# Ledger of designs, part 142: peptides against a protein of PDB entry 5EFW

Target 1, 141 residues: chain A of PDB entry 5EFW
Amino acid sequence: TTLERIEKNFVITDPRLPDNPIIFASDSFLQLTEYSREEILGRNARFLQGPETDRATVRKIRDAIDNQTEVTVQLINYTKSGKKFWNLFHLQPMRDQKGDVQYFIGVQLDGTEHVRDAAEREGVMLIKKTAENIDEAAKEL

## One batch from the design tools (peptide; made by RFdiffusion4, then SolubleMPNN)

Design b1_p30_8_s1 (from b1_p30_8, 9 letters changed)
Fold by OpenDDE base, seed 5:
Structure b1_p30_8_s1 (fold): chain B 141 residues (1-141), chain A 30 residues (1-30)
Amino acid sequence: as target 1 above (141 residues)
Amino acid sequence: DPFLRDAQYLSEEQRERFLARLEERRRELA
């Protein structure tokens, strides 16, 4: 569909379902992670984590979901083949007109190394803007 | 991203279809 073909790495998850599974994944995300859509949908995104993924960073993500807030972090993720990549990750809730959380939007910017300073700021700006655009597309008028 | 740029100009009908797709997928996974 048009949603899946957005040329950014993103997923949409549903916290109202058990274990907050992925309900949408972009084609770019599938290419990045080397999974098929069939392998991804219905699963919690934790399958991207591996041995070198920082657990404290993962806890920050969990806390943001539990508290229904946004968060931006960098963490090691793994493709299906086991290749490591640095994921500059932004997550934010998608709210209805009443302000209630319906979904979460997760946007990923991949890299071979941890980024800092100007590169990090630019990446954060990009993934946040991407999340806002996706959210705006889903907002009720 | 041209799609994301254009998304800010979605009509009400287009947004309704988008939301319907989200809910459809949610129901499929419930």
Scores: peptide ipSAE 0.048, ipTM 0.559, DockQ to the pose 0.053
Fold by OpenDDE base, seed 1:
Structure b1_p30_8_s1 (fold): chain B 141 residues (1-141), chain A 30 residues (1-30)
Amino acid sequence: as target 1 above (141 residues)
Amino acid sequence: DPFLRDAQYLSEEQRERFLARLEERRRELA
């Protein structure tokens, strides 16, 4: 689909299903992570985690889901082949007109190093804007 | 990103199709 071809790394998950599985993934996300769409749909995104992934950071993500809030973090993730990358990750809920959470939008910005200062601020603005664009596309006029 | 820009300006019909796809995926995984 056109949405899947958006040149940004993102997934949509469904917290109303057991274990909040991925129900949508962009082509860019598949390319980044080296997985096929068939391999990841229906799975929780935790398969990206590995030995050097900070568990405290993962807990922040989990807390955001449980509390139905947004969060922005940086963490080590792994491709299918085991390649490490720094993931500047933004997660936010997609809500209906009543304010109830229907989905979560996850946006990933990959890099070779942990970003700081101006580079981090720029990356955060980009991934948040991407998330808002996805949210807008999913809302009825 | 032209695709992202297009997503921002989806018609009502296109948005309905997008939502339908999301719901379809949800049902498939339920």
Scores: peptide ipSAE 0.028, ipTM 0.533, DockQ to the pose 0.056
Fold by OpenDDE base, seed 3:
Structure b1_p30_8_s1 (fold): chain B 141 residues (1-141), chain A 30 residues (1-30)
Amino acid sequence: as target 1 above (141 residues)
Amino acid sequence: DPFLRDAQYLSEEQRERFLARLEERRRELA
């Protein structure tokens, strides 16, 4: 199944479209967030944010998109049912052969706690590696 | 906008090709 093939939480967004909408969501991401694919595709990912989401962290993400750079942060996100989870989130641009940004890749590692130190470093390495694998596979999109 | 909607996400065919590539990558790294 698709779940067996891809077990990581990630989305691909298209900054060339209005409001940088999600154009791909992994099955794991849908399971995590409790949304259907229909409910997510074509929307900006900000619907995951809620009352306890740190606005300064959100601004870091926005700045990375605007500046076409990568960023790694932890923030509170919410499922469709309103459940909170800590999202160790990595975002990076996917560039074409000319160096122009085509897409953004967002990878999420969910948890019940904010992670620090060795646990955070391990998680960051994992989600960055995942993003690179996605980037490689997405070259023909 | 229907035209915009169609462009806002991957087709099923694109998705399957993409997933196949990801699976291949996963196997190579396993």
Scores: peptide ipSAE 0.357, ipTM 0.770, DockQ to the pose 0.060
Fold by OpenDDE base, seed 2:
Structure b1_p30_8_s1 (fold): chain B 141 residues (1-141), chain A 30 residues (1-30)
Amino acid sequence: as target 1 above (141 residues)
Amino acid sequence: DPFLRDAQYLSEEQRERFLARLEERRRELA
């Protein structure tokens, strides 16, 4: 679909289904993670986590979902082949006109290192803007 | 982020179009 072809790493999840599974994944996300779309859809995104993924950071993500709010973090993720990468990750809810959360948008900016200072600020701005663009694109489809 | 909070709300018409697409996928995965 047009949504899947957006040239950014992102997924859309459905918190109304058991375990908040991925229901949309961009082509770029599939390329980044080395999974096929069939391997991704219907799964919780936790399959990207591994031995060196910080559990406290994961808890921040879980808390944001439970509290129906946005969050931006950096964490170690793993590709299908086991390659580690630093994921600058932004998650935000998508709400209906009544304010009820219907979906979550997750955006990933991959890198070989943990970004800090100005680079981190720039990355955060980029990833949040990406989420806004995805939200806007979804509204216009 | 107040700006993002405002932007994430869908109008009734936008929600209808978007949810139609997502619901189709949801039905396949449910």
Scores: peptide ipSAE 0.025, ipTM 0.509, DockQ to the pose 0.048

Design b1_p30_8_s2 (from b1_p30_8, 11 letters changed)
Fold by OpenDDE base, seed 2:
Structure b1_p30_8_s2 (fold): chain B 141 residues (1-141), chain A 30 residues (1-30)
Amino acid sequence: as target 1 above (141 residues)
Amino acid sequence: DPFLEYSQYLSEEQRERLLRLREERAAALA
């Protein structure tokens, strides 16, 4: 599919279902997080969080979902095997032609370190552009 | 529709349940 051609780490969630579960995960995302697709689909993405994940940052994500807005943050996430990685994460709503939120698009840029300055700016531009590409591709499904 | 991609992993009963939940929420927001 068009979504399958996007070789980036991303998920699509459905806020119209209980607990906003993941309804699509890219192959790259599965490789990054070390989960199978069957383990991911139907679950809220909070399973990526762990002891060192900043709760205030998580609240920013929750607020963005509740307010139906976009947000970009960096937070520590964990793979299935327990490996930590810094996730430069972008979330934005996918809206229908009437402007109503149908889904959320989450894009992950993984790294071993918290990024700043030019590296952060470049990463943000990349994940936002990726989210727009996913939005366009998903609307063609 | 990304839901169609998700639905391929569901049984008919599971899919019907999720569709019903979506409809109920849509109706509540109308």
Scores: peptide ipSAE 0.067, ipTM 0.626, DockQ to the pose 0.273
Fold by OpenDDE base, seed 3:
Structure b1_p30_8_s2 (fold): chain B 141 residues (1-141), chain A 30 residues (1-30)
Amino acid sequence: as target 1 above (141 residues)
Amino acid sequence: DPFLEYSQYLSEEQRERLLRLREERAAALA
């Protein structure tokens, strides 16, 4: 589909289904995480977490979902092969015409290290803009 | 519609189950 071919790392999840599963994943996301589409669709994205993933940061993500708000964090994630990467992660709700949450958009910017200062600000702007573009594209489906 | 795109990867049984769950949730929140 047009949506999955967007050359950014992202997923769409459905909080109206049990455990907020991934319902869409970009090709780039699959390449980043080393999973097939069949392996991840219908699953909660927590499979990316591992031993060195900061639990307090994960709680911030959970709180954003529960409160239906956006959040931007950096956390350690793991590929299928077990490779660690720093994930500058942005999550935001996708709302319908009534303002009710339909989905969540998750955008991942991968890196070998934690980014700070100007690099972080640049990354945040990028993933937020990407999320908005995905929101507009997804509403056409 | 992302849900329609997702549904192409589901069996008929899975799709119907998820639709029922969504309807039940909507009814509970009404």
Scores: peptide ipSAE 0.343, ipTM 0.834, DockQ to the pose 0.259; fails the geometry check
Fold by OpenDDE base, seed 5:
Parts: structure tokens; C-alpha cells; sequence
Structure b1_p30_8_s2 (fold): chain B 141 residues (1-141), chain A 30 residues (1-30)
């Protein structure tokens, strides 16, 4: 679909289903993580985590979902082959016309190192803007 | 609608099952 081919790393999850599974993944996300679409759909995104993923950072993501708020963090993720990468990750709820949460949008910016200062600010602006664009595009479907 | 896009990967039975689950969740939250 057109949404799948957006040249950004992102997923859409459904918190109204058991374990908040991924219901949509971009082609870029599949390329980044080295998974097929069949391997991704219907699963909770925790499969990206591994031994060096900070548990406290993961809890921040979980809290944001539970509280239906947005969050931006950096954490270690792993590809299917086990390759580590730093993920500047932004998550925000997608709400319907009544204001109720329908989905969550997760946007990933991959890197070899943890970023700070100007590089971090630039990355955060990019992934937040991307999330807004995805929100608008998804609502038109 | 992301769910409609996702549903293209599901059988009719799977789709109906997920719709029921969503309705039950929505009712519980109301």
C-alpha cells in the first residue's frame, strides 16, 4: 500500500487487541530490522529488545502506552541477525474524532551511536514530524 | 484505516475474531 511505502521507519500498533500487537509496518522498518512482514504482524514490538536494552527505558515506553501519552527515548535494539543499533524512538497515540485512542504510531531513527545535543534535537524533530505525517495519512485510509 | 489495511493479511475468520475482541475491549473501557 501507499502507507507501507513511506520511506521512514515506523509501525502502527493496536492497544485494543491483546498485547498491543503491530498491525502495520513500513517497508523501511522491515529492511532496518531484517524481518519479513509476516514475521512482524500480530506481534508485540518487544522482539526488538535484547540483552543490552535498558529495562528502565522500556518501562518508560510501557508507561506512555498505559497513560496514553507520547514518549521519546533512545534504546538499544536488535535486528533479526542480532546486530545492535541505537534507536531514537518516538511513540504517540492516534486518536479518533471523539478523542479516543485507536492506535499507537512508533517511529524509529537508527544509528550506530547514542546521539546528544544538536544531533539529538534534530533527530527528535524529524521523528516527531514523521509521526504527525503518518497520523494524517493513516486517518485518510 | 490502518485496521482495514492490516486486514488484507487476514482470513475472514481471523478478521471477525479480531473485530469481536476490539468490540469487547471497547465495551469494557466504556
Amino acid sequence: as target 1 above (141 residues)
Amino acid sequence: DPFLEYSQYLSEEQRERLLRLREERAAALA
Scores: peptide ipSAE 0.057, ipTM 0.628, DockQ to the pose 0.262; fails the geometry check
Fold by OpenDDE base, seed 1:
Structure b1_p30_8_s2 (fold): chain B 141 residues (1-141), chain A 30 residues (1-30)
Amino acid sequence: as target 1 above (141 residues)
Amino acid sequence: DPFLEYSQYLSEEQRERLLRLREERAAALA
């Protein structure tokens, strides 16, 4: 679909289904994580976590989902082959016309190292803007 | 989807609890 071809790393999840599974993944996300679309759809995104993933950071993401709020964090993720990368991750809810949460949008900016200061601010600005663009595009479907 | 990224760090049981909480909140806001 047109949404899948957006050249950004992102997924859309459905919190109304058990375990908030991924219901949409961009081509770029598949390339980054080395998984096929069939391997990802219907699963919770926790499969990207591994030995060095900080549990406290994961809890922040969980809390945001529970509270239906947005969050931006950096955490270690792993590709299918086991390659480790730093994920500057932004998550925000997609709401319907009544204000109810329908989905969550997750945007990933991958890097070889933890990002700080100006580089972090720039990355955060980028992924938040991307999330807003995806929100608008998805609502037109 | 940041929730997808977050949800991947939750157990199935934790996700179910969160979903129930969300449903309760939605009902309360209606």
Scores: peptide ipSAE 0.022, ipTM 0.507, DockQ to the pose 0.065; fails the geometry check

Design b1_p30_8_s3 (from b1_p30_8, 8 letters changed)
Fold by OpenDDE base, seed 2:
Structure b1_p30_8_s3 (fold): chain B 141 residues (1-141), chain A 30 residues (1-30)
Amino acid sequence: as target 1 above (141 residues)
Amino acid sequence: DPFLKDSQYLSEEQREKFLKLLEERKKELE
């Protein structure tokens, strides 16, 4: 679909289904993570986590989902082949006309290093803008 | 891998049922 062809790393999840599974994934996300679409649809995104993923950071993500708020964090993720990467991750809810949360948008900016200062601010602005673009695009579908 | 042994692991039968449910949700976004 047009949504899946957006040239950014992102997924859409459905918190109204058990375990908040991925229901959409961009082509770029598949390339980044080295998974096929069939391998990840219907799964919780936690398969990206591994031994060096900080549990406290993961808890921040979980808390944001539970509280239906947005969050931006950096955490270690793993590709299918086991390659580690730093994920500058932004998550925000997608709400319906009534204001109820229907989905979550997750945007990933990958890198070899943890980003700080100006680089981090730039990355955060980028992924937040991307999330807004996805929100608008999804509502138009 | 402790990160893979959770609710995201589905049998083939469970996965097919889950995908059917997801298809209904996808129609809401498409």
Scores: peptide ipSAE 0.027, ipTM 0.514, DockQ to the pose 0.082
Fold by OpenDDE base, seed 1:
Structure b1_p30_8_s3 (fold): chain B 141 residues (1-141), chain A 30 residues (1-30)
Amino acid sequence: as target 1 above (141 residues)
Amino acid sequence: DPFLKDSQYLSEEQREKFLKLLEERKKELE
């Protein structure tokens, strides 16, 4: 499918299920995080957090989900082996024809450093465009 | 409620049922 061919780091979650679990993960996301698909499906994405993950940033993500809005943040995430990476993360709701939130799309851009200025702007544009591509692909199915 | 904490703590039976539900939802996107 078009969705499966999107070679970016992303997940789709279902807020209509308990604890907003991941229902789809791209191959790239699995490679980035070092988890298998079986280890990820059915879990809340919080398993990527660790000791140096900023709690205030996590709260921004939580608030966006609760308020059914989009958010873009940078936070420390951890792979299965414990490797830290900076995650430029964008989350946005996917709405049905009635305008109700059906899913959330999460897109991750990994790096060794917190990015700013032109690099951040470019990254944000990339992950937002990716999210829109996912939204379009899912709605066309 | 294990679903509200972390889904990794679900029993095998609960996880299997949950995964089936998730698979059905995923099919709506594939």
Scores: peptide ipSAE 0.023, ipTM 0.506, DockQ to the pose 0.090
Fold by OpenDDE base, seed 4:
Structure b1_p30_8_s3 (fold): chain B 141 residues (1-141), chain A 30 residues (1-30)
Amino acid sequence: as target 1 above (141 residues)
Amino acid sequence: DPFLKDSQYLSEEQREKFLKLLEERKKELE
């Protein structure tokens, strides 16, 4: 689909379904994580976490979901083959016309190292802009 | 992907259908 072909790493999750599962995943996300679409859809995104994933950072993500707010963090994620990558991750709710949260948009910017300063700011701007673009596209579904 | 197609809809009716598919998917992924 057009949404899937957006050349950014992103997923859409459905917090109104049990365990906030992924309902959309971009082709790029699949390539990054080394999973097939069938392996991804219907699952909570926590399968990307592993031994070196910071639990406190994960809690920030969980809190954002629970509080229906946006968050931007960096955390270690793992591909299907077990390869580690730094994930500059932005999550934000997608709201319907009534203002109710319908989905969450998660955008991932992968890298080999943790980024700070200008590089981080640039990455954050990029993933936030991407999220907004996805929000607009998703509302057309 | 039928699962993905169903998830494209925002209506509550479609969500119910999606939920059923989701449960099946979870079972398959176990």
Scores: peptide ipSAE 0.020, ipTM 0.508, DockQ to the pose 0.067
Fold by OpenDDE base, seed 3:
Structure b1_p30_8_s3 (fold): chain B 141 residues (1-141), chain A 30 residues (1-30)
Amino acid sequence: as target 1 above (141 residues)
Amino acid sequence: DPFLKDSQYLSEEQREKFLKLLEERKKELE
């Protein structure tokens, strides 16, 4: 689909289904994580976590989902082959006209290093802008 | 994406079938 061809790393999840599974993934996300679409649709995104993933950071993500708020964090994720990468991750709810949460949008900016200062601010601006673009595009579906 | 459509427009019966499918997939993939 058109959304799948957006050259950004992102997923859409459905919190109204058990365990908030991924219902959409961009082609770039599949390339980044080394999974096929069939391998990830219907699963919670926690399969990206591994030994060096900070549990406190994961809890921040869970809290944001539970509270239906946005969050931006950096955490270690793993590809299918076990390759580590730093994930600058932004998550935000997609709401309907009533303000009710329909989906979550997750945007990933990958890197070999934890980013700080100006580089972090730049990355955050990029992934937040991407999330807003996805929100607008998805609402037209 | 069929999952986007399903999540938006599933009937109660369709939703139950979809959830069952998801559970089966989880068993196969984990």
Scores: peptide ipSAE 0.025, ipTM 0.560, DockQ to the pose 0.085

Design b1_p30_8_s4 (from b1_p30_8, 11 letters changed)
Fold by OpenDDE base, seed 1:
Structure b1_p30_8_s4 (fold): chain B 141 residues (1-141), chain A 30 residues (1-30)
Amino acid sequence: as target 1 above (141 residues)
Amino acid sequence: DPFLRDAQYLSEEQRALFLERRRERAEALA
């Protein structure tokens, strides 16, 4: 399908299910995080957080979910093996024709460094465009 | 269907609720 052809790191979550679990994960996301589908489907994505993950940034993500808004942040995440990476993360709601939130789309851009200035702007544009592509593709399913 | 593919890895309860909601959405969009 069109959704499966999007070769980016992303997940789709269902906020109407308890604890907003992951209901879809791209192949690239699995490769990045070193998890299998069996290990992550049905879980909240917070398992990517660890000791050096900034709690204030995590709170911004939580607030966006609670308020049903989009957010873009950078935070430290961890792979299954414990490898740290900087995650330029974008989250946005997928709404129906009535404006009600159906799902959340999360897009991850991984890196070894916290990015700023032009590099950050470029990354943000990329992950936001990816999120829009996912939104369109998901509506067909 | 990629959603159905990944739904198989959800718990039985999660999958049932997800599929029900998906049907409701499909009906609303029709």
Scores: peptide ipSAE 0.623, ipTM 0.921, DockQ to the pose 0.863
Fold by OpenDDE base, seed 2:
Structure b1_p30_8_s4 (fold): chain B 141 residues (1-141), chain A 30 residues (1-30)
Amino acid sequence: as target 1 above (141 residues)
Amino acid sequence: DPFLRDAQYLSEEQRALFLERRRERAEALA
């Protein structure tokens, strides 16, 4: 499908299920995080957080979910093996024809460093565009 | 269907709820 052909790091979560679990993960996301589908499907994505993950940033993500809004942040995440990476993360709701939230789309741009200025702006544009592509591809499902 | 592909890895309870929602949406649009 078109969704499966999007070669970016992303997940789709279901806020109507308890604890907003991951219900879809891209191949790239699995490769980035070093997890299998079996290990992460049905789990909340908080397993990517660790000691150096900024709690205030995590709260921004939680607020966006609660308010059913989009958010873009940078936070430290961890792979299965414990490797740290900077995650330029974009989250946005996927709405149905009635305007009700069906799912959330989470897009991750990974890097070894926190990015600022022009690099951050470019990254934000990229992950937002990716989220729109995912939304379009997934609306048929 | 990529959602059905990944739904196989959900718990039985999660998958049942997820599929129920999809059926409800499909019926509402029919």
Scores: peptide ipSAE 0.624, ipTM 0.919, DockQ to the pose 0.886
Fold by OpenDDE base, seed 4:
Structure b1_p30_8_s4 (fold): chain B 141 residues (1-141), chain A 30 residues (1-30)
Amino acid sequence: as target 1 above (141 residues)
Amino acid sequence: DPFLRDAQYLSEEQRALFLERRRERAEALA
């Protein structure tokens, strides 16, 4: 399907299930985070957080979910082996024709450093475009 | 179907609810 062909780091979560678990993960996401599909499907994505993850940033993500809005942030995440990476993260709701939230799309742009200025703007543009592509692809499923 | 592929790794309860909603969506789009 078109969804499987999107070669980006992303997950789809289901906020209508308890604790908004991951219901889909791209191959790239698994490679980035060093987890298997079996290890992360059905879990909340908070397992990527660790000691240096900014709690205020996490709260922004939580607020966006609660308010059913989109958010774009940068935060420290951790791979399975404990490697830190900066995650330029975009989250947005996937809505049905009635406007009700069906899923959330989470897109991750990984990097060794916090991105600023033009690099940040470019990254944001990329992950938002990716999210729209995912939204469109998921409509067929 | 990538959703079905990944749904196999959900718990039974999660998968059941997920599939139910997908059926509802499919019916709405039919």
Scores: peptide ipSAE 0.620, ipTM 0.919, DockQ to the pose 0.879
Fold by OpenDDE base, seed 5:
Structure b1_p30_8_s4 (fold): chain B 141 residues (1-141), chain A 30 residues (1-30)
Amino acid sequence: as target 1 above (141 residues)
Amino acid sequence: DPFLRDAQYLSEEQRALFLERRRERAEALA
């Protein structure tokens, strides 16, 4: 499976560059967020946050990056036009054969509401599986 | 190459560092 064939909302970031910028964005991600590739490549993904984004949840994401671990959360994000959406978000490190972190994979599942119970479990399984597919497809990166 | 496609939108400095790392990985695998 090639990276560009994965029809999901995701980005790949590079923590070895200043401020962990986006270095790859899927077509679906651009459609979801209403940004062009030119507008978001080279930027930190925090531009998706806004007034109603929970800061404690953002700190969980920051801690996961700093500790080089995975995390799954739900948070309010905003499109370019300012439209709010609930983002079931999964982030995990991509490691090389030596175990060193090379990149981070971020997968977004959008919705109109905060999901719980079976819907949440199903969404989490989906975005985690997607992240594994991306990890495999991006080994050539 | 989808990675090179997106790398064109990075800053000159970001792209240079990114491509350098890719070359290093490619050489290590060769």
Scores: peptide ipSAE 0.621, ipTM 0.919, DockQ to the pose 0.816

